# Ledger of designs, part 200: peptides against a protein of PDB entry 5FRP

Target 1, 225 residues: chain A of PDB entry 5FRP
Amino acid sequence: VEWTESIPQIIATREDISKELNQALAKTFIDSDPRVRRTSVMIFNKVPVTEIWKNITNKAIYTSLLHLAREKHKEVRELCINTMAKFYSNSLNEIERTYQNKEIWEIIDTIPSTLYNLYYINDLNINEQVDSVIFEYLLPFEPDNDKRVHRLLTVLSHFDKKAFTSFFAFNARQIKISFAISKYIDFSKFLNNQESMSSSQGPIVMNKYNQTLQWLASGLSDSTK

## One batch from the design tools (peptide; made by RFdiffusion4, then SolubleMPNN)

Design b2_p30_8_s4
Fold by OpenDDE base, seed 5:
Structure b2_p30_8_s4 (fold): chain B 225 residues (1-225), chain A 30 residues (1-30)
Amino acid sequence: as target 1 above (225 residues)
Amino acid sequence: EEEKLKEDEELIEEYKKELEELKKLLELLK
């Protein structure tokens, strides 16, 4: 009986400890010492994505991680860019979208936009790094057309206007346009496939596609202006 | 300035400790 009464206290203590740790960690991301910031970013590389999502519940940590992509300290910035891209990819692969994690997902879903917006800095080293992480983590090579299309749609569905513009401007210059176009063609074929449209996800995919097309059209129209 | 630097160093060491504790907790939760 006494042990059962201690469990809520232990859970509460763990939650309190978790809260305190989250608060402490949030401070480390904004610490004046770049070594502290670097160490904080490295947590996302060293700890499994599932454990990060479980134990890091403070939104400020994720927001701060994303802000470090524009940090002045080169090493921390470069680490952050790689880390957030990898973390995004791992999250898409391993973390389910739930009501409980919705608010964190709202932040994580901005990672693609955050990365593509770095092209506006007009720094060659940043551009090269962003290119690298896009092809390694955001839009990796995927032989399965459906998975490839789904990933592309997921990435594009959360783009801001600037990210779309960058996506077209920069990825359209790379031979990998052919890959994006191929994915688009495959997507168009997927949408035209009646069996895929009849799935419960069909309307959602179609809506995302239409949104993507509208954004594509708007981005292309802005480039022709 | 020296006192502020010491306070900042102490704060850094505290945050490093908390970070190591967090890592240990995250390892224990695996």
Scores: peptide ipSAE 0.045, ipTM 0.461, DockQ to the pose 0.010
Fold by OpenDDE base, seed 2:
Structure b2_p30_8_s4 (fold): chain B 225 residues (1-225), chain A 30 residues (1-30)
Amino acid sequence: as target 1 above (225 residues)
Amino acid sequence: EEEKLKEDEELIEEYKKELEELKKLLELLK
């Protein structure tokens, strides 16, 4: 416990975390003591996302973090779910995708699937928590439609079949309505601006509109079956 | 230019109809 509690300070003060420290930290995520596991998860909350990506290079730490979302200890599990969702959002906002960090991104990109797969546990408290972190961190309110669509596509791009099924069961209706409304508003603004129709953007906006309509129509038909 | 303007006007009218249908759909989803 005491050693793990010192890790945030070490990461904040030292730019170069040794391979040995990363290996030692990886062991704390699988420790038999829930307090040690809790403290390990808290590193991701106490240390800035940029410093985590810079200094935590052991893939086993990230994989172990994701595994804690299904652990038996309620407090650690709840903390892990909040932490991984927040870390995913912060990573998308602050971390550039590079060749050097590709292998870590391959793990982090599975966070959305990991979260949506928790609905299959069929626990009301877990479902409520997953709903909360989806709206707070995974698919936050974004007034810019292009940014919102890009975020949604990013989240969906790495879904497994189970995550897709869960997404359609729990969240698809609300997301569909929100997207439909936003696209309607944008399309209405576009149509009211005749200068925009004569632009090279006209066909692009129209294609996006038609895709949105088809997506809404298909989603409504699937909800009626 | 006039033919292109007419085609653009027809396209706008089609899109307005689709927009009205989308409004009706959104009202049904409320």
Scores: peptide ipSAE 0.000, ipTM 0.199, DockQ to the pose 0.021; fails the geometry check
Fold by OpenDDE base, seed 3:
Structure b2_p30_8_s4 (fold): chain B 225 residues (1-225), chain A 30 residues (1-30)
Amino acid sequence: as target 1 above (225 residues)
Amino acid sequence: EEEKLKEDEELIEEYKKELEELKKLLELLK
């Protein structure tokens, strides 16, 4: 009986803390002090991904996190690059795409582009870090071929033109693109089966898939010239 | 339910700690 009475109070406390946290984070992510920015980023490393998605609802916080990947302070920048890559991977693995979280996903889906666009800074330390997080979090080793291809196509489907160019310049040689293409037919079948099961997301995934194919085809043609 | 309640309490304490750290940092800037 007493534990049941505590649940509403805990929920209310959680909501209040969540609101205060969102207000604090919205301010501190853009603070001039790098220590304040660092502490703000560390929340994304300490709190489970599911709880972040539930409790951090201000879009500006996610946008600000991504922006810190280009900040001047080296330590905070490096922390942000690792944090956002890990957060992207964890989100793909643990967070379902719903109508309610669509707007946050639209931001999170730009993480791969944000990372690949860092190659244009032409900094060797940044390039090395981006390479590291790509192989650790974005395109990790996956023994399941279908999952590996699905992850690759998911990452590529959200690229901007600049990110795609960087992908071919830096990473396309290491990623057996030929493997992804060879499994294309199998992946198309997989997507078609998922479309039959989920009416609302099927067309969106299929469109992204087709866009990725067009990009792969165009990129391969440009690399052979 | 009891395990979930404990997990929620631990999460609340973590949020309180991080929020307090952020508040202290903001006060030092002022």
Scores: peptide ipSAE 0.029, ipTM 0.393, DockQ to the pose 0.009
Fold by OpenDDE base, seed 1:
Structure b2_p30_8_s4 (fold): chain B 225 residues (1-225), chain A 30 residues (1-30)
Amino acid sequence: as target 1 above (225 residues)
Amino acid sequence: EEEKLKEDEELIEEYKKELEELKKLLELLK
């Protein structure tokens, strides 16, 4: 009985400790010393994605991670680009979308746009790195057509206009546009199947599809001009 | 400037310590 009464206090103490640790970690991402920033980014590489999502609840940490992709310090920037791409892929594979983690997902879903926007810096080393992380983590080779289409739509559904333009300029040639379009047609057919639309994911997928369509239409119109 | 540098160094060391404690906590939660 006494042990059960101590559990709420232990949970409350852990929540308070977790809050303080999250506040401390948020400060390390904006520290003036690049070694501190580097060490902070390395947490996302060394700790399992499930434990990060469980214990890192301060959205400012995730926002700060994404900002380091444009950092002046080359080593920290390069590490951040690899880290955020890998973290995005791992999150898509291992983390479910819940009401509680919605605000974090809203930030993580901007990682593809953040990466594709780096092409506008017009730096060859950055471009090569972005190409590498796209093929390794964002849009990996997937033999399963449905999984590949789902991943592609997930990535594209959160693009800003600039990222979408970069996608068509750089990667639409490598992702055989014909294959992406063919799979888009297949996915459209899948969405038109009433059973798929009646699923709890149906509205979410339809929204992603419609967003992707709107961006595709806008991007194609700009490329034909 | 020297006092600010010292304050910044102390703050860096505090943040490094907190970061290591966080890493240990995350490892214990595995």
Scores: peptide ipSAE 0.044, ipTM 0.464, DockQ to the pose 0.011

